# Designs tried in a protein design run: peptides against a protein of PDB entry 5HOI. Part 5

Target 1, 351 residues: chain A of PDB entry 5HOI
Amino acid sequence: FRYMPFSPAGTPFGFTDRRYLTMNEVGYVSTVKNSEQYSITVSFFDVGRFREYHFEDLFGYDLCFLNEKGTLFGQSKTGQIQYRPHDSIHSNWTKIIPLQAGERITSVAATPVRVIVGTSLGYFRSFNQFGVPFAVEKTSPIVALTAQNYRVFSVHYSQFHGLSYSLSELGTSSKRYYKRECPLPMSLPNINSDMKKDANLDYYNFNPMGIKSLFFSSYGDPCIFGSDNTLLLLSKWRSPEESKWLPILDSNMEIWKMSGGKETTDIHVWPLALAYDTLNCILVKGKHIWPEFPLPLPSEMEIRMPVFVKSKLLEENKAILNKKNEIGADTEAEEGEEDKEIQIPVSMAAE

## One batch from the design tools (peptide; made by RFdiffusion4, then SolubleMPNN)

Design b1_p8_3_s3 (from b1_p8_3, 3 letters changed)
Fold by OpenDDE base, seed 1:
Structure b1_p8_3_s3 (fold): chain B 351 residues (1-351), chain A 8 residues (1-8)
Amino acid sequence: as target 1 above (351 residues)
Amino acid sequence: SNFLEAIK
């Protein structure tokens, strides 16, 4: 296992000179290799509210977090971070995070009021939006971060305990924990299933945890989207005893339903955000499970708890087909093997 | 509706 730099919905280079550093509901950040330097572009979905901008990156930023007020960049090996406000009113700032030998920045997050840096040794560093430090805390090794306002969702990894999560609030005077290094019931990438396709090997080398993204919902609930393409939402996190992870969407099941029950291996959901009852996502068509260039327009997928078993739906449809064939046996109509779309019950069909 | 058109 190796700690890798993580950014929400970030993509690998693959065989290309370009990748997405991060993307969410606000926009997408791309980087292009130009010899020994990089060109970074910050693009937005709301082109009326925001203006696209670019700059030359001499440091090779491999960490990024985008919000409505600015973009945070980080270099995992050198410890350099840069915050760039989208407006020209506020100045850019740069800081070097002190790293121990072999330590890496694994994740960064930024809100309009906080900057957070997490490391492979479990250093959790908090700053305000101007790069003024608040605190340094030692936690279990951090593999992913997201933040909304004052709230931080952190994912931790231990070789002994697997994945854990914390949910904290970074007030002005103190850090409050709602959850502290609790077990995270997310499936890790399975080498035998997920890595058998060469196209997935490049992704899991880039992102060994298979965390495609993590974010806060519009209601302020922590969300995570793993390698199993299931959206997990942390419900009732204000009540420690009542808090639970809910599988609110199986995106593979939804793709399967939308394909008329055909197994599609070339359509992939790439998560951006959860807005109310809809997953904002990129639908990726092709060999790679991540979006390439140009970026497709975002799509909305309605959240639905996976109540239905695919195997039962297939058995029910086979039983209906067999009954139709027994009744139709007297008419020699060579109705060809039309790939009869599985009739998904109307209650299960996406409208 | 719009989601199905994006997959086609």
Scores: peptide ipSAE 0.023, ipTM 0.512, DockQ to the pose 0.750
Fold by OpenDDE base, seed 3:
Structure b1_p8_3_s3 (fold): chain B 351 residues (1-351), chain A 8 residues (1-8)
Amino acid sequence: as target 1 above (351 residues)
Amino acid sequence: SNFLEAIK
């Protein structure tokens, strides 16, 4: 097993010279290979609030986290990190994270008040927004990080125990755990099914955990979106005994509904953020499950718990069609059986 | 309707 650098909604290069380092509700960070260097562009969805900027990357940053105040970059092998405020009034800073032999930075996160670095050996390093260190903690190997304000959602991987998660708050004097290395009930990519599609092999080589993204909701709930295209939300995390993961969206089910009950293989949800009751996402059309260039505009998908079974809806619609045929509707509309949109119950139709 | 039209 090899720990790979993870960034939220980051994309592979594939056969191209470019990829997204990260994307979320704020914007997207792209990198282009230029011989031995890279050109990084930080782009924003709110072009009225933020100005796009670019710079030359001589280090080959392979980790990124974007927030409303700045962008954190990291180089997984060298341990170099750079924080770049979006506002030119604030200075950029660079730091080298000390790495042991074979250790990699696996994920980075940044908020307006904290910078977090996680490693393949489970070193959890915290800093303020100016790169002043607070603490170093040893945890299980970190594979993904996200943060909001003072809160950190970390995903850990053990070869023996699989995926776990922690939810912590990074105060000024101490770290508080709400959850500490609890089992994460996320499905891992099935090597035998998901990797048989050649188009996905490049993605799973880039991201072997299949974590497309993780973020905090607008309400401050940890969210994760795996290879199964299900959005999981950690509910009631303030009450350790009541805390549970909720499958709040099956994006494959929603695409199926939007397609009139047709199986689509060329439409993919790429998660950005959860804002209230809507998943902000990129709808990717094509063979690759990740967005290419140029980036499509973000779309909103209403969260809906997957209560319905496709097979049951298909059977119910078949039964309705058969009843219409038995009632002798002499309407000669020989619209071929194959093109009849499945009547999705109004309660299931997206507005 | 509108979503499928935006992807067409």
Scores: peptide ipSAE 0.014, ipTM 0.487, DockQ to the pose 0.445
Fold by OpenDDE base, seed 4:
Structure b1_p8_3_s3 (fold): chain B 351 residues (1-351), chain A 8 residues (1-8)
Amino acid sequence: as target 1 above (351 residues)
Amino acid sequence: SNFLEAIK
């Protein structure tokens, strides 16, 4: 097993010279290989609020986190991090994170008030937005981070214990845990099924945990989107006893519904953010499960608890079809292969 | 409405 640098919704290079370092509701950060250097572009969805900018990267940043105030970059091997405010009034800063032999920065996160660095040895390093350190904590190995305001959602991996998560608040004086290294009920990529497609092998070599993204919802709830394409939301996290992971969207089921019940293998959901009751995502069409270039426009997908069983819907529709054919057998009306769209019951609209 | 209340 190898700890790889993780960034939310980051894509591999694959066979190309370019990739997305990260993307979310704010925008997308791309990097292009230019001989021995990289060109990084920070692009935004709200082009009226933000100005796209680019710079030459001599360090080969492989970690990124984008927020509304700036972009955090990291180099997993060297320990270099750079924060670049979007506003030119605020100065960029660079810092080297001390790494032990074999240690890697595995994830970085930034909010307007905090910078967080997680490592393969489980060093959790916190800073303010100016790169002033608060604390260093030793945790289980960190594989992913996201943050909103003062809150941090961290994913940990142990070869012995699998995936765990923490939810913490980085106050001025101390770190508070709401959840500390609790089991994360997310499925890991299935080597036998998910890696059989060469196109998927590149992705899982890039991201062995299959965490496509993690973010906080607009309500401040931790969300994670794994290789199973299920959006998990941590509900009631303020009440330790009531806290639970909710599968709020099966995106494979939603794609299947949108296709009229046809099995599609070329449409993929790439998660960006959860805003209220909608998953902001990229609908990826193609062989790769990740968005390529140019980036498609974001789409919205309404969140729905996966209450419906695909097999039962298929059986019910087959029964309706058979009844229609039994009633229609008395009228010689031409067997037009009407692509009989599976009537998905309207009661699946969000109440 | 009820779904968003159920996740709170």
Scores: peptide ipSAE 0.008, ipTM 0.491, DockQ to the pose 0.037
Fold by OpenDDE base, seed 2:
Structure b1_p8_3_s3 (fold): chain B 351 residues (1-351), chain A 8 residues (1-8)
Amino acid sequence: as target 1 above (351 residues)
Amino acid sequence: SNFLEAIK
């Protein structure tokens, strides 16, 4: 196993000169290869609130985290990090994170008040927004980070224990754990099934954990979106005994419903954020499961717990069709069984 | 409605 740099909703280069370093509800950060250099663009969805900016990257930043106040960049191998406020009032700052031999920065996160660096050796480094260090903690190897305000959601990986997660709050003087290295019930990419399409191999080489993104919801609940395209939400995390992961959206099921029950292999959900009861996402059309250039406009997908099974919906529709035929209602029976649009119950139809 | 129009 090789630890790879992770950024929320980051995309591989594939066969292109460009990729998204990160994207979320605020915007998207792209990088373009230019010989040995990179040109980074920080773009925003709210063009009235934010101004797009770009700069030349001489370091080859492969880690990124975007928030409403700035962008954190990191270089996984050198340990260099840079914070760039979106405004011109605050100065950019750069810092080198000390790395041991073979250590990599695996993830970075930034809020308006905290900067977090996680490493392949499990060093958890915390800073304020000005790059002043608070603490260094040794954890299990970190594979992903996200943060909201003072709260950090970290994903850890061990070859022996698989995936775990922590939920912590970084106060001024101390770190509080709500969850500490608890099992994360997320499926890892299955090499044999998911990699059968050459188009997916590039993605899983880029992101071996298959974590498309992780974020906090608008309510401050940790969310993770894995290779199974299921949005997991950590419910009741304030109560240690009541805390559970909820599968709040099967995006493959929602795409299937929206396609009238047709199996689609060319539409993919790329998660950005969870706002209230809607997943903000990019709908990706094509062979790759990740967005290419130009970035499509974000879409909203209503969250729905996966209660229904495709086979039952098919059986119910077959039973409705048989009843219509018995009642002598007009022979719309001529469309072949494979092309029949499934009547999805109105309670399940996406608007 | 809006989601299907974004896929066409």
Scores: peptide ipSAE 0.021, ipTM 0.508, DockQ to the pose 0.611; fails the geometry check

Design b1_p8_3_s4 (from b1_p8_3, 3 letters changed)
Fold by OpenDDE base, seed 3:
Structure b1_p8_3_s4 (fold): chain B 351 residues (1-351), chain A 8 residues (1-8)
Amino acid sequence: as target 1 above (351 residues)
Amino acid sequence: SNFSEAIK
């Protein structure tokens, strides 16, 4: 096992000179290799609200977090972080995070009021938006971070205990935990199934945990999207005893429904954000499970709890077809068995 | 509606 730098919805280079450092509902950050340096571009979906900008990166930033006010960059090995406000009124700042021998920054997050740095040794470092430090806490090794306002969702990994999560609020004087290193019921990538596709090997080498993204919903609920393509939402987190992870979307099931019940191997959901009842995502077409260049436009997928079992729908559809054949409809429509769209019940069809 | 067109 090796701790890798994680950024929300970040993509590998693969065999290319370019990748996405991060993407979310605000926009996407790309980096291009230019010999020994990188060119970083910060792009936005709302082109009326934000102006795209670029800069030369001499440090090789491998961590990124984008918000509505700025972009946080990090270099996992050197401990350098840089915050770049989108507005030129506010100054960029750079800081070196002290790292121990072999320690890596594994994730960074930024809100308009907080900057968070997590490490492979479980150092949780908090700053204000100006890079003024608040605290250093020792936790289990951090593998992913996201933040909204004062709240932080952190994912931890132990070789002995697997994945855990924390939900905390970073006040001015103190950190409050709503959840502290609780078990995270997310499926890890199955080496035997998921890695057998050569196209996925590059991704799982880049992101061994298979966490495609994590974010807060528009309601402020922690969300995580793993290698199983299931969106998990932490419900009732304000009540520690009632808090539970809800599988609010099986994106593989939704793709299967939208394809008329055909198995698709070339369509992938790439998560950006959860806005109300819709997953903002990129629909990736092709061999790779991650978006390539240029970035497709975002799509909206309605959240639906996976109540239906695919096998039962296939059996019910076969039973309906068999009944139609038994009722002796002499309609000679030799429409070959292969092209019959699975009649998905209207209640299951996406609008 | 928009999703089915994006898959075709």
Scores: peptide ipSAE 0.017, ipTM 0.536, DockQ to the pose 0.716
Fold by OpenDDE base, seed 2:
Parts: structure tokens; sequence; C-alpha cells
Structure b1_p8_3_s4 (fold): chain B 351 residues (1-351), chain A 8 residues (1-8)
């Protein structure tokens, strides 16, 4: 297994010179390869609140985390990190994270008050927003991080135990765990099924865990969106005994509903954030499951527990059609093979 | 509303 640098909603280069380093509800960070250098652009969805900026990257940053106050960059191999405030009031700072032989930074996260660095050896490093270190902790190997305020959601991987997660709070004097290396019930990419499409191979080589994004909801609940396109939310995490992962959205099911029950393979959900009851996402049209350039406008998808099964909806629609045919048996059989759009129940139709 | 327009 090879640990790869993870950033929330980051995209591969594929066959292009450009990719998204990260994206979320605040904006998107792109990098363009120019020979041995990179040009990084930090773009925002709220163009009234923020100003787009760019800079030359001589280090080849492959890790990124965007928040409302700044952008954290990291180089997975060298251990260099840079924090860039969006405003010009605060200075940029750079730090080298000491890495052991073969160690990689696998993920970085930043909030207005904390910077977090996770590594392939499971070093969890915490800093304030000015790069002053708080602590170093040894955990299981970290594959993904996100953070909101003082809270950190970390995903860990072991060859023996698979995926686990931690939820912690980085106070001023101490780290508190709400969850510590608990099993994460997320499906890993199935190499044999998911990689049969060449377009997916590049993505899973870039992101072997298939974690499209990792974020906190607007309510401060940990969320993860895997290769199965299911949004998982950690509910009741404050109560250790009651805490559970909820599949709050099957985005493949929602795409199927919105297509009138047609199987679509050219529309993909790319998650940005969970705001209240809506998944903020990019609808990706085309062969690749990730957004290309230019970035489409964000879309909102209402969260819905996957209670319905496609087969049952198909059976119910057949039963409705058969009943209509039994009542209509006195009028001539116009055999219009009209592509009978599946009547999705109004309660399931997305407005 | 916004999602159904983005799929058309």
Amino acid sequence: as target 1 above (351 residues)
Amino acid sequence: SNFSEAIK
C-alpha cells in the first residue's frame, strides 16, 4: 500500500497540466504545472467577501486545506508547509515538518485557530494559526484530516484493521478525544469493479482510499464522502454509547431519481460541504468522476436517508402501469413504447 | 429547484 497525499475534494491531474488541490464551501484551490514550477490560484465562491489570488509555487505543494481565513499548503515528501492568510494583514509563514525516512505528510488541515499535520507513520502534529507547535502525538497512520474550530476529524488506515477514525478537540492545554481510532464503516474502492473504467483508475491511483471529501457539517458533525458516493454523518458523537454513522445521502440514488429512474454514468456528485440539510456539491458531467476546468457552479442536493430500493420503485411503477392498463382495457391499445419515465413518488422528487 | 436545472 502507498500512502498518498489527501486534500478534501482534491482532484488528480489526469492527462492535464492542472488540478484542484482542494475545494469546499469557501472556494477552490487550483494548481497548474509549468515545467518544474506550479502556479497556484486560490478562488472563492463569495467574490464579494474574498479576492482571488495567485502565487508561484516552487515547492510543488500536493496538500491543501482552505478555510475562511487562509489556505494551508503542504509538500508531502519534503515536509514543507505554508500558511497563507487571505488578507494582507497577517503574514504568510513557512515551516518544515521533520519527516523520518519514507514518512510522508498524508493530510493537512487548518482552522482560524489550529493547524494540523498528519503523516503516513501516524504522527499527529498540532500548531496554532501562527505555526507555533502545541504537541506531537503518535497514532495509527493518518490518511485524511479535516478540522473545524478546535475540533479535528482524522481518518486512519492500518493494513490489519482497515479504516478507523478519531474525533478530537485541540484545547489550549490538552487534546480531548470524543472518539479514538474507532472503526470507520466506509467501503474502500473495489479494484475489480470500480477500476474497470480507465477514467476511475487515475482517480484511485491519486486517492487509494476513495475519500472524495471529509468535512464538518454546519452543525459541527463529522462527514465523509467515499467512493460509493454515500454521505456518512457521525451522529451523537458527544455520547460515546450512542454515536453512529448515518448514511444521510446516497448521491447515486438521487442522481437516478433526478434522471427519471434512468441509469446515468455521465453525472457525478463531487462533495463540497454539508450546510444544514443540503449537500453543497459540484455536479460533474462527463467521463471523469471529478470536476475539470472550468469549475461548474455549486449545486445543492437535499439530504435523504436511503430508505427506498430501486427494485421496489420499479415494481411499484410496473404495478401502477398494470392497474392503468386494467382500467383502460376498453380503449384501443396504442402501443406507444414511450420510454415510461419512472414515476418517482412526490415525496422522493427533489424540488 | 437548482439541481433539476443543472441536470438538463
Scores: peptide ipSAE 0.020, ipTM 0.551, DockQ to the pose 0.793
Fold by OpenDDE base, seed 1:
Structure b1_p8_3_s4 (fold): chain B 351 residues (1-351), chain A 8 residues (1-8)
Amino acid sequence: as target 1 above (351 residues)
Amino acid sequence: SNFSEAIK
């Protein structure tokens, strides 16, 4: 296992000179490789509220976090970070995070009030939006970060304990934990199933945890979207004993329903954010499970707990077809049984 | 929904 730089919904280069450093509900950050340099573009979905901007990157930023007020960049090996406000009124700032031998910045997050840096040795560094440091804490190795306002959701990985998570609030005087290195019930990428597709090997080399994204919902609940394409939401996190992960969307099941029950291998959900009751996402068509260039328009997928078993729906539809064929025995139409769209019950169909 | 049209 190798700790890799993680950014929310970041994509690999693959065979191209370009990738997305990060994307969410605000917009998307792209980088293009130009010899030894990179050109970074910060683009927005709300073109009326925000102006796209670009700059030359001489450092090779491989970490990014976008919010409504600015973009945080990081270089995993050198420890350089840069914060760029979207508004020209506020100055850009740059810092070098001190790294030990072999240490990497693994994730960065930024809100309008906090900047967070996590490392492969489990150093958790907090700053204000102007880069003034608050604290350094030693945790288990950090593999992913997201933040909303003062709240931080961190994912940790240990070879001995697997995945864990923390939920904390970075107040002015102290850090409060709601959850501290609790087990994270997320499936890791299965080498035997997920890596058999050559197109997935490049992705899992880029992101070995298979965390496509993590974010806070519009209600401020931690969300994570893994390699299994299931959206997990942390419910009741204010009550330590009542806190539970809810599988609020199986995106593979929803794609299967929308395809009329056909197995699709060329449609993929790429998560951006969770609104009230909808997953904001990119629908990726093609071989790669990540969006390429140009970026498709965002789509909304209604959240639904996976109550239905695919095999049972297939059996029920076969039983309905067999009953129709027993009643309709006299009409010669050998329309091949395999191509009939599965009638998904209206209560299960995505409107 | 807009999603069903984006898959078609």
Scores: peptide ipSAE 0.020, ipTM 0.557, DockQ to the pose 0.831; fails the geometry check
Fold by OpenDDE base, seed 4:
Structure b1_p8_3_s4 (fold): chain B 351 residues (1-351), chain A 8 residues (1-8)
Amino acid sequence: as target 1 above (351 residues)
Amino acid sequence: SNFSEAIK
């Protein structure tokens, strides 16, 4: 196993010269190989609020986190991080994170008030927005980070214990844990099923945990979207005894519903953010499960608990079709094999 | 309406 640099909704290069370093509700950061250099572009969805900018990257930044105030970059091997405010009022700053032999920065996160660096050895480093260090903590190996305001959602991986998560608040004087290295009920990529397609092999080599993204909802709840394309939300995290992961969206089920119950293998959900009851996402069409260039416009998908089983819906629709054919057998109308869209019960729309 | 209450 190798710890890889993770960024929320980051894409591999694949066979291309370009990839997305990260994307979320604010925008998307792309990098293009230019000989020995990289060109980074920070693009925004709200073009009225933000101005796109680019710069030459001589370091080969492989980690990124975008927020409304700036972009954090990191180089997993060298330990270099750079914070670039979107405004011209605040200066860019660069810092080298001390790394041990074989240690890698595995994830970075930034809010308007905090910068967080996680490593393959489980060093959790916190800074303010100006790069002033607060603390260094030793945790289980960090594989992913996201942050909102003072809160940090961290995903940890151990070869012995699998995936765990922490939810912490980085106050001025102390770190508070709401959750500390609790089991994360997310499925890892299945090597035998998910990696059979060459197109998926590139992705899982890039991101062996299959975490497409993690973010905080608009309500401040930790969300994670794994290789199973299920959006998990951590509900009631303020109450340790009541806290649970909710599967709030099976995106494969929603795509199957949208296709009239046809199995589609060329449409993929790429998560950006959860705003209220809506997943902001990119609908990716093609062989790759990740968005290519140009980036499609974001789509909205209503969250719905996966209470329905495809097999039952198919059986019910097949039974309805058979009854219609039994009743229709007395009328010689050669009504052709119209692609009878599976009627999704209206009750699925009302909850 | 009810789903946002089930998440809370």
Scores: peptide ipSAE 0.005, ipTM 0.470, DockQ to the pose 0.037

